Peptides against a protein of PDB entry 4CIC. Designs and how they scored, part 180

Target 1, 148 residues: chain A of PDB entry 4CIC
Amino acid sequence: KVSTKGHYGVQAMFDLAQHFGEGPVSLKSIAERQGLSEPYLEQLIAVLRKAGLVKSVRGAQGGYILAREPRDIKVGDIIRVLEGPIAPVESVSQDDPEHSLKFDFSVTKSVWEKVKKSIEEVLDSITLADMLKDAEEAQMAQGYMYYI
Target 2, 147 residues: chain B of PDB entry 4CIC
Amino acid sequence: KVSTKGHYGVQAMFDLAQHFGEGPVSLKSIAERQGLSEPYLEQLIAVLRKAGLVKSVRGAQGGYILAREPRDIKVGDIIRVLEGPIAPVESVSQDDPEHSLKFDFSVTKSVWEKVKKSIEEVLDSITLADMLKDAEEAQMAQGYMYY

## One batch from the design tools (peptide; made by RFdiffusion4, then SolubleMPNN)

Design b2_p25_6_s2 (from b2_p25_6, 13 letters changed)
Fold by OpenDDE base, seed 3:
Structure b2_p25_6_s2 (fold): chain B 148 residues (1-148), chain C 147 residues (1-147), chain A 25 residues (1-25)
Amino acid sequence: as target 1 above (148 residues)
Amino acid sequence: as target 2 above (147 residues)
Amino acid sequence: SLEESLKEALEYLEKGELHPSYFDL
């Protein structure tokens, strides 16, 4: 799975990207907008902050901001921080735990390595700025659908 | 995870591709070569057979064969049969089962759709014939390392 | 781990359910 951490991490980072330049955003406001539990978001933000993708701002209007511009944060950067390096799956068969076959089958391993590489390339091709643009285009398309 | 079903399904189909044209292969022999339990392989083969990727041959030398040539079977075809259509999963957060957030967040959904499409394209670009060729090249490379 | 998450992502890709939660590697 792109863990729930990866997904919600991208979602939280996207929320921070939407507010980039507006100042610090509270975890509560991110949690409310993104439908996340505040405690779960605190864990994600702690990891993202430690990785230098997010900064905490202190004070009465404290909260979080992106540590870099949205164009300088790839989805792949967020996923690698939350999930670690995108590695091929060692099959643990749930149906036969004793046959945790190391996918030592070189040819099948090469298929999964190709898939892994393709995922990494896609995630590294998408920035938070690209996501902002896609969101703006989607909002404009909805606006045009209401005026036609 | 490529489910254990998808992985072992591709492995079993690859074994059948290696024996393509040699006649029927027993499940026992596939299971032994691929390190699979025979009962688990029976379940995989039943699904693959129902999907028309594998044929059963009856008789004393009965077993299974590929239903099509290795070049006419994509890895994506095997995966779709065993795992179903490659769709974005609804997150069940193990940590908060009540927040099975439908990834209704349109923009994050589009990221995962792009990832999905890329994986489908990769899996649809690889045939069992390509895997056979890669295996032959790997064996030749090992042979050249021993000489 | 990213390995487990890709593993789950690939399982879900196989299932047609490429959940972002499968790239929890």
Scores: peptide ipSAE 0.083, ipTM 0.715, DockQ to the pose 0.228; fails the geometry check
Fold by OpenDDE base, seed 5:
Structure b2_p25_6_s2 (fold): chain B 148 residues (1-148), chain C 147 residues (1-147), chain A 25 residues (1-25)
Amino acid sequence: as target 1 above (148 residues)
Amino acid sequence: as target 2 above (147 residues)
Amino acid sequence: SLEESLKEALEYLEKGELHPSYFDL
């Protein structure tokens, strides 16, 4: 469940980034372009809006816009908002009383904490602007393959 | 399910690393120390043995040993063996015919591939020897807090 | 699939239960 929110949240934010500066985008148009259900997108946008990543614009041409420039929104910011604070690994205190078991558990925990940190660093290194650039480069590469 | 195999596989391999050079360790003793069911551990060890990370020793003092030194076994090696080859991202060719949708999907895929690569790099940077050292340092730190 | 494993990884990151086996690494 949570992974699906992160994935679709990044897609919805990326769609808003592609239309940044063109004015408000309707939820319906985002849902259609991203293959999302409009009710599900409404839930994601509500969370993203509450976190201050998205703004609602009212009126006949109303909809949603990014609250910041694409360069000022990290993928990590989107994920943290949708997934919540990465709960500190609740040490499943399996109160297994044998002191030896607690130690082995601490070392394996440190491996997973290193992996977690690495994921956070990657997600914090990617902005919506970086994604837009990667998109533009991929479109240009496809265009060149049709002209050859 | 996959998560549990990787976790317990690393724990079982770490237990074998702690006993490296002391001779063969029984599955029963590993299961008891790691809080694992012996039948579940038997399945993990069978996979790890087939991959050449573990050796079976026969005899009255038989059991299992690491097939290599702890420094020559990465956490990434253990995970890859237990989880199988990373299926190349089957591009879920959602043949969604609109060219725009394929593009957005490719960019989001690239984010996830970067995350995957970063995890591989971390898991490949940690050996069983590094885990043994981290364990020893943690024990020493606890010993100093009691004095 | 990598997508499912990344989905599982993200789910576990979100729960603070980041298990690397959520990445089909």
Scores: peptide ipSAE 0.070, ipTM 0.716, DockQ to the pose 0.086; fails the geometry check
Fold by OpenDDE base, seed 2:
Structure b2_p25_6_s2 (fold): chain B 148 residues (1-148), chain C 147 residues (1-147), chain A 25 residues (1-25)
Amino acid sequence: as target 1 above (148 residues)
Amino acid sequence: as target 2 above (147 residues)
Amino acid sequence: SLEESLKEALEYLEKGELHPSYFDL
């Protein structure tokens, strides 16, 4: 399982969303709840903080909070911050003139660009608030299955 | 560069689409045009053939053809064949009871499932005929820049 | 390249290991 910065970043941000309004959450508590190493989470949180998605609170009850409401943070925002800008498809150097390859490569590239755009649209359609709602609905569904 | 079966499979299928109606195309010619090794292409074509996307023609002018018209082959069909069924996100074994992790994992899973579904929808919306059209449009656009 | 990232993403999709970082988004 390639543990990706994006995956764990979304988990960490979701944990902060679940505790939104309760005050600062310690990295330790997030790491424990999300099954992450503290050092790895520190790196993720540093990036998320730099991007203005997370705020650090100092003091005895210090930790991290979402910098915005869960509804104002898209999954796409988290992913873009952690994974960086999608490197523009470096135009494979035009230099090998002889191969008919350039055209077929261009068409295949367009397919992948369409896929990319669709992924971006989906990730931009999902907020941390939507994730919280999905969580609540799932919890309710489980609760009903134990009462039946 | 992770040369994926899916990518090269789409390239190989697109090459066959470009030659659709011209008769059988040799693996060698596809490999040369697509910058693929013949042995690698043989493996891809074997899978595509088994899935019924490609037909083998035997004889002196033997080779491969699309098994269906380019409009009847989705990119999603090619990907599913080469890459296999997108493994249902293996439910991480329910076995570790103690971690509150199950719920958060479930929600994160749902995000990725939505992304997956969207990718499938996109790939299923693109046919080899659409790719041929995009190619023609791109060629025309280049031709107009040179005149 | 995006193409490599998408290829990797697709490979991961296929493996049921959709990790968003494979999309290099």
Scores: peptide ipSAE 0.092, ipTM 0.722, DockQ to the pose 0.043; fails the geometry check
Fold by OpenDDE base, seed 1:
Structure b2_p25_6_s2 (fold): chain B 148 residues (1-148), chain C 147 residues (1-147), chain A 25 residues (1-25)
Amino acid sequence: as target 1 above (148 residues)
Amino acid sequence: as target 2 above (147 residues)
Amino acid sequence: SLEESLKEALEYLEKGELHPSYFDL
C-alpha cells in the first residue's frame, strides 16, 4: 500500500501544480478531476495547508493554490507531510501477534535502512515540475499516436 | 509492512549464511537464534526450498543449508521468492473502501514505478555475503568499544 | 507481492512509519 493519503496527496498536489498561476482551484474541481471523494480531499488539503505546501484563498473565487512553485515542491516533501516522520513502527504482524520480535537484528535493520534511504533519495529527486513535464511528454506522445 | 515473511525470511537465510560450510542446520536452532516461531519458520523454509534457495538434508544430522554460496544469493532474490512478483496491488484503503480508485493516473504511477525500481536495485545490490561482512564489521566495532 | 509490499512500504513512508519492516516485499 502506498498510503491512500500519500497517493491521493500527490495527485491533489499535481492537480494544483497543473493549475499553478491560473488562480485558486476549488476542492470540488480537484476532487472531480482526480476522482477523489471531496471529504477525503478536505482532510488531505488540511494537512498540506498546515505544512505550508498549500495556501487557502478566501472569497467568491476562493480555493487552494500551491504555496510554492512546482519546482520547489518535491514528492518527498508531500509524502513526509502526509505520513509524518519515518518512525520505526514495530510492525506487529497480524499473522504472528505473539512474536513482536523487535527488528533489533542489526544486520537486517541495515538492509532496510538502505532501502529507506534509496526511497527518500528517489522521492526527493522528483518535483511537481518534473511530474508536469512527464505529463506533457506523455500527452504529446499520445497526440502523435493519434496523428499517425 | 516489510512482510513479516520478507523480514524473517532474510533473517533465516542470514542465519544459514553464517553457518554456511558447517553442514545442515536444524530449523529449531535457527528459530531459537533468530527468535522466530518454529512453525512460522517451517513455512518460510518450505517456500525458500521450493524456490531453490535452500536445500533440505536428510538423516540424523539433517536440516537445512543454503543452496548457493552467500555471495550468489541477493536479498532481492529472497524477497521476490517470499513475496512474489512486484505486482501493482490495488491498495484498497480500509479507510475509504468505496474508492478503489485504480492508481491509473499515469504520472503518479510513474513516480511509484521509479521508487519500485530503486528498491529493487538496492535489494539486488546486497548479497548474503555483504550481510556477513557487515555483521563481522559490527562485531569488531563492538569488540573495540569493550576494549 | 513485492508491489503490495512496496505500496505498504510507501504507505508507511507516507505515515512516517517507513520502518524497514514496512517493506512487505
Scores: peptide ipSAE 0.091, ipTM 0.725, DockQ to the pose 0.049; fails the geometry check

Design b2_p25_6_s3 (from b2_p25_6, 14 letters changed)
Fold by OpenDDE base, seed 2:
Structure b2_p25_6_s3 (fold): chain B 148 residues (1-148), chain C 147 residues (1-147), chain A 25 residues (1-25)
Amino acid sequence: as target 1 above (148 residues)
Amino acid sequence: as target 2 above (147 residues)
Amino acid sequence: SSKELLEEKLKYLAEGKLHPSYFDL
């Protein structure tokens, strides 16, 4: 699942990408722009920081920055950090053997592995720099529609 | 996370594909082979039947059959029927406006749409016939000559 | 009951669209 965690994590990372080179961004400002709660964002940022995708800057102008250039951060990297390995099927918890997804059905497993691989390929093909470019193109397209 | 419903639905449909042309298969036999509960399988089959992927046959040798040839049923068709439209991000229920995924962030939305499209393309590229072929190839590779 | 919670989970899983959020991405 792109969980709410993955979704908001990508949004928060994209916000940091938009401000890349401008210095540290406060969690408050990210939360306000992205429509997130500060406490929730703190949890996301803590994970992203631990994974080395985000750096904390201390001081009066403290906050967070991307730890790498936007081109060096894939969406797949963000998702793997927040959600763990991309798995196509919920492993039903081992605790209910009657409802254990007998993933032993090799053919069904292969279908899900193909889906997983495809998702990974897509998410690994998109960087924060690509997202920045897409945002600029979208703004340009909207700007042209206001001049027509 | 293909839901348990999607997963078991594909398994049940694949079981029906393996028996395609042999006549109606009982829910009991599918449940036993696939390791599913009969009541759960009944719910899945009811949805699949309503969507026209499965036919019910009545009588002493009654049961279920695929409504189409295995080549004419995509995994994507099964999944769309069982789980509805493939969507990339949980629509957080409208009821919590604070946690409403403001999908209004156009760029993030586009990422998820790309993921969705890729999933759809994969699932629509795989038929039950492809799965049958993969199973045959796997059996051959395992050296299980069924005599 | 544990059964109702399981049915609700199964229903939630069953009503769950193939959200890629049904992929543990």
Scores: peptide ipSAE 0.087, ipTM 0.744, DockQ to the pose 0.230; fails the geometry check
Fold by OpenDDE base, seed 1:
Order: C-alpha cells, then structure tokens, then sequence
Structure b2_p25_6_s3 (fold): chain B 148 residues (1-148), chain C 147 residues (1-147), chain A 25 residues (1-25)
C-alpha cells in the first residue's frame, strides 16, 4: 500500500508541479482540485515543507510552491519524506513479541530486499516532470478523441 | 509491507521446499523450525492447500508436501494466493468514506501501476528453487567463513 | 476468543493485500 499519505502527497506535489512558475498556490485551491480535505493537506504540506520539497510564500498572494523544479523531484523523494525508508516488511508492532518476525531467515529477507530495490528503482525513475508530460499526452489523446 | 501473512506464507512454503522429496512434513515441525505459531500456520496452510500449492497427506506419517516442484512455484504465486492481487494503493478502509481516494487521477494511478508491475515482475522471477539455491550458497559461504 | 482475535488479526493482515504500503510505500 502506498499509504493514503504517500498517495495524496504525490497528488499535492503534482498539483504544485502543474502550477510551477505561475506563483504561489493556496492550500484551499490544491484541496479543491485534488479532492483532499484542507486539514489533511495542511499536515502533508507541513512535512513536505520541513523536508525542503515545498516552500511557503507569505503575503496577500501567499501560498505554496515547489522548492525545486519538477524535473529535480522524484516520486521516490516524496514517498521517502512522507513514509520514511521504503521497507518491504512490516516491523511487527511491539504488541505481539512472540511473533517477532525473526527476520533472521536470510533467504526470505533477500526476497523482500529485491522487491524493495525494485520499488525504489521505479519511484526514483519517475519525476514530477515525467508526470507532467504524461498528463499532457493524456489530455492530447482525449482531445483527439473528441475531435474524431 | 508484505503482510505478516505473505511473509510467513513464503517461509512455510520454503520449509516445505527444503523437505521436498523427503515425504510429508508435520505442521508442528514447520512451526518449530520457522518460529511460527502452529494455529497461524494451520490457517496459512489451509489457504495454500485450497489454492493447490500444498497437498495434505493422511496417515501416521501424514502431513503436508508441496503440490508442485519448487521450480514450478513462484513467490508471486504464493503471494497472490495469500494476499490476492498485488495492488500498489491502499483501498482506504470503509471507515473514512469521505476520503475515497478518487483514484481517477490517471497520472497518479499510472505511477502506482508501474510500481505494481515492478513488484509482480520481481515476485514472478523468484521460484522456491531459486530460494533453495540461495540458501545453499549462503550456507556454503558461512561454512567457508568458519573454516 | 483468542481464536477470534487471531482470525480478526489475520483478516486485518489479509485485507492488507500485497499493497506497496506493505512495502512501506
């Protein structure tokens, strides 16, 4: 599961990427466009800002902007900030100490490490600029379907 | 997170792979070797048996065996049986209906589909036979460190 | 019962489909 946090974090960052160069975007406008609750978005943006992926602009036309160009922000960077390190296995919560996954089974661990690495490679291969391009291509394809 | 179910399911199937050709293995012996609770293992084995990955053998020397050779069982097959289809995005539990992930954002969906595909490719590239080989290589490497 | 609690935990873990958040994605 990309957590709801990771999912909505990528959506919010993508919205900021679409408006990159247009100036600061209000949280309200992001929330409305992305179908997010404004309080939830505030929490996400606070984390993303603390990590230096988003900047807050103050003033009457204040809001948020990307801290870097869309090409310089990977999806993997967003996910690592919101979720922490991509880990393939749940740390079994402290509540079942007897079922401490003795993750000491080296071979099973290696399977999950291979999965982790593959996920990291995919997420690190996708930038916000790639997502912008994919959105433009999708919109052009839809536009052609309406003109035919 | 591979769920605890997926994790332990792969461990139990790997234990059965290590004993493949030796005859039926008792759930108790698998549970002891893998550090699993026997009741939890019974539930996992019931699912794996229903999916045709494991066979039950009856009798005084009864137990469980792999239904296919280790080379014919992918990690992806085990995971699909235990977890269902590999999905990259949480279905937000019914408890917050207002936060229905409108997964309708095509571009964000495509990112998660790429992640899903990558996970499936990895899990489908690893067989229980590959895991057996990796275990033998690891044991040989440890043996060489002690000598 | 302890069994029902285990089944509920297992159901919770199973409703956790192999989802990349099970990869702490």
Amino acid sequence: as target 1 above (148 residues)
Amino acid sequence: as target 2 above (147 residues)
Amino acid sequence: SSKELLEEKLKYLAEGKLHPSYFDL
Scores: peptide ipSAE 0.086, ipTM 0.731, DockQ to the pose 0.157; fails the geometry check
Fold by OpenDDE base, seed 4:
Parts: structure tokens; sequence; C-alpha cells
Structure b2_p25_6_s3 (fold): chain B 148 residues (1-148), chain C 147 residues (1-147), chain A 25 residues (1-25)
């Protein structure tokens, strides 16, 4: 499960990418378009801003913008900021210290490290610019279905 | 985080792979070696047995064996049995039906489908036989550090 | 009971799908 946080964080960043170059976007408008609660989005944007992926603009048309071009923001960058490092296995270590035999079976751990690496590679291969392109292609395909 | 179920399920199946050809292994012995509670392992093994990955053997030395050779069991097969299909995103749909705007944004969904596919490909590329080989290589490497 | 708590914990662990949030991605 991408956390709800990661999922909605990518949606919010994608909304900002769609409006890149048009000026600052209000949190309210992002929340409405993406179907997010405004308070939840405020928390996400605060984290993304602190990480330098988003900038706040002050003024009569104040709001948020991407801090970088859409091509310079990977999905992996967004996820790492919101969720931290991609971890393969939950360390069972917290709840039952007696039965949490730290049999970090090196072999089992290696399987999950391979999975982690593969996820990182995928998420680092996708930019917000790639997502914009995919959205445009999808809209064109829908447009063609209405004209036929 | 692989679920604790997936993680321990792979550990239990790997333990059975290490003993493949030696006959049936008791749940108690697997639980002790893998650091699992026996009741938890019983539930995992029950699911794995129902899926046809494990067989129960009855008798004085009763226990469990792999239902197939280690090379014919993928990590992905174990995970699918224990956890079901690898899902990319939790459908937020259960808790707040009003704010669960099913904006299945096709684009965001496609990102997570790519992640899912990548996970499936990795897990389907690793067999219990590959894990056995990796364990042997690791033991040899440790042995060479002590000599 | 200790058994019910175990069953609940096992259910919680069982409902955990290998889902990318199981990757604390």
Amino acid sequence: as target 1 above (148 residues)
Amino acid sequence: as target 2 above (147 residues)
Amino acid sequence: SSKELLEEKLKYLAEGKLHPSYFDL
C-alpha cells in the first residue's frame, strides 16, 4: 500500500504540475479538484514545502507552486519526502521483544531488499512531466472517442 | 513493509525448503528455528496447505513438507497465497465514503500499477531454490572469513 | 482472552496485504 499520504501527496503534486507556469494555486482549489480534505492537504503541503518541492507565494493571488520544473521532480522524490526511505519489511521489533527474534535471516532480507530496489527504480523513473504527458495522451484518446 | 504474514510465510516456506527431501518437519521445529509463535505458524501453514504449496504428512514423524520442489515455488506464489493480489494503493474507500471521491485519476493509478508490476516481476523471479543457493553462498562466504 | 488477542493480532497481520505501504515506501 502506498500510504494514503504518499498517494494523496502525488495527486497534490500532480495538480501543481498541471498548473505549473500559471502562477500560485490555492490549497482549496487543489483540495476540490483532487477530492482531498483541505486540512489534510495543508499537512501534506507543509511537509513538501519543508523538503523544498513546493513554494508558498504570498499576495492577493497567494498559494503554492512547484519549487522545480515538473521534469525535475520524480515520484520517488515525493514519496521519500512524505514516507521516508522505502522500507521492505516492517521491523516486528517494537511489540513483542521476546518473540521478535531478530532472525534477520539474511536471505529473507535480501528478497525484500530486491523488492525495495525495484520499487525505487520505478518511482525514480517517473517524473511529474511524464505524468503530464500521460494525462494529455489520455485526454486526446478520449477526445477521439467522442468525435467518432 | 512486507506484511508480517508475507515475511513469516516466506521464512516458513524457506525452512521447509532447507529440509526438502529429509521428510516431514514439525511446526514446532519450524517455529523454533524461525523465531515464530507456533499458533501463528499453524495459521500460515493452514493457508499454504489449502493453496497446495505445503502438504501435511501423518504418522509417528508427522509434519509438513513442500508440495512441490523448491525450484517450482516462487516467492510471488507464497505472497499471493498469503496476502492475495499485490495491491499498489489502499482503497481509502472504507472509512469516509463521502470524501472517498473515487477520483481514480487514471494517471496516478497508472503509477501504482507500474509499481505493482515491478514488485510482481521481482517476486516471481525468485524461487525457494534461488534462496537455498543464496544461503549456501552466504554460509561459504562466512566460512571463508573464519579461515 | 489471550487467545482472542492472538486471533486479532493474527487477523491484523493477515489483513496486511503486500501492499506498497507495507513497504513503508
Scores: peptide ipSAE 0.083, ipTM 0.738, DockQ to the pose 0.116; fails the geometry check
Fold by OpenDDE base, seed 3:
Structure b2_p25_6_s3 (fold): chain B 148 residues (1-148), chain C 147 residues (1-147), chain A 25 residues (1-25)
Amino acid sequence: as target 1 above (148 residues)
Amino acid sequence: as target 2 above (147 residues)
Amino acid sequence: SSKELLEEKLKYLAEGKLHPSYFDL
C-alpha cells in the first residue's frame, strides 16, 4: 500500500511532467485536472519544492515547474521525499510501545529487507519520462480502439 | 504495508515451522518465545487456522501445528491470509470518501501494479523452509564468530 | 476540530514512513 501522500505526489509530479517546457502551471489547474484538493496539493508541492524536485515561478503567470527534466526524476525520488526512506518494516507501532516490534528476529527482518530492496529497484527504474511514454502509448492504443 | 498482523503472523508461523514434526505447540509457548500477547496471537492463529495453514490438535498435549510442510507455505500465502490480496494502493481511503482515490489515472495505477507484482514475486519466492535454512545459517555464522 | 483531526491523521500518515503497514499487501 503506497500512502495517499505518495499516490497524490506522483500524480502531481506527473501532471507537471506533462506540462514540462510549457512554462509554470498553477496549483489550481493541477488540482482540477488530478481531482485533488488544492490545500492538500499545496502541502505536497511545498515538500517537493523544499526537496528541489519542483521550482516556484513568481509573477502573474506564476506557478510551478519541474526542477529537472522528467527523465532525471525517478518515482523512487518522489516517494522518498514524501514518505521518507522506503523502510519495509518500521519497528515503531506507536499504538503498542510495550510491543515495540523488537525486530530481534533477524530472519523476519531479512524477509522485509528483500521486499524493501525489490520496491526500491522498481520505483528507481521508473522515471517521469517513462510514465509520459506509457501515457502516450495508452492514448495511441485508445485512439486505435476508437477507429476500429 | 506489512501490517503488524503480517509481521507477527510470519513470526508465529515461523515458530511453528521450527517445531514442525515435534508435535503440537501451545499458543502460550509461541507467545512467550516470540514476545507476542497471547490474546493477539489467538486472533492471528484463528485466521490462519480458518485458511488451512494451521491445524488445531485437541487434548492434554494439544496446541497448533502447521497444516503443511514448511516448504509448502510461502510467506506470500501467510500475508494474503492475514491482510488479504496484496494491493499496492487501496483506492478506498474510507476517511475521505470525496477524495476516493479515483484510480482513473491509468499510468499511476500501472506504477503501483508493478510494485505489487514485485512484492508478490518476492514473498512467493520465500517459504518457511527457506526461513528455517536462513536461521540455521545465521546460527552457524554466529557460532563461527565466537570461536 | 475535524480539520485538526485531519491534520493529525495526515501527520500520522506523513510520519508513518513506508512502514510495511503502508504496503498493505
Scores: peptide ipSAE 0.066, ipTM 0.731, DockQ to the pose 0.199; fails the geometry check

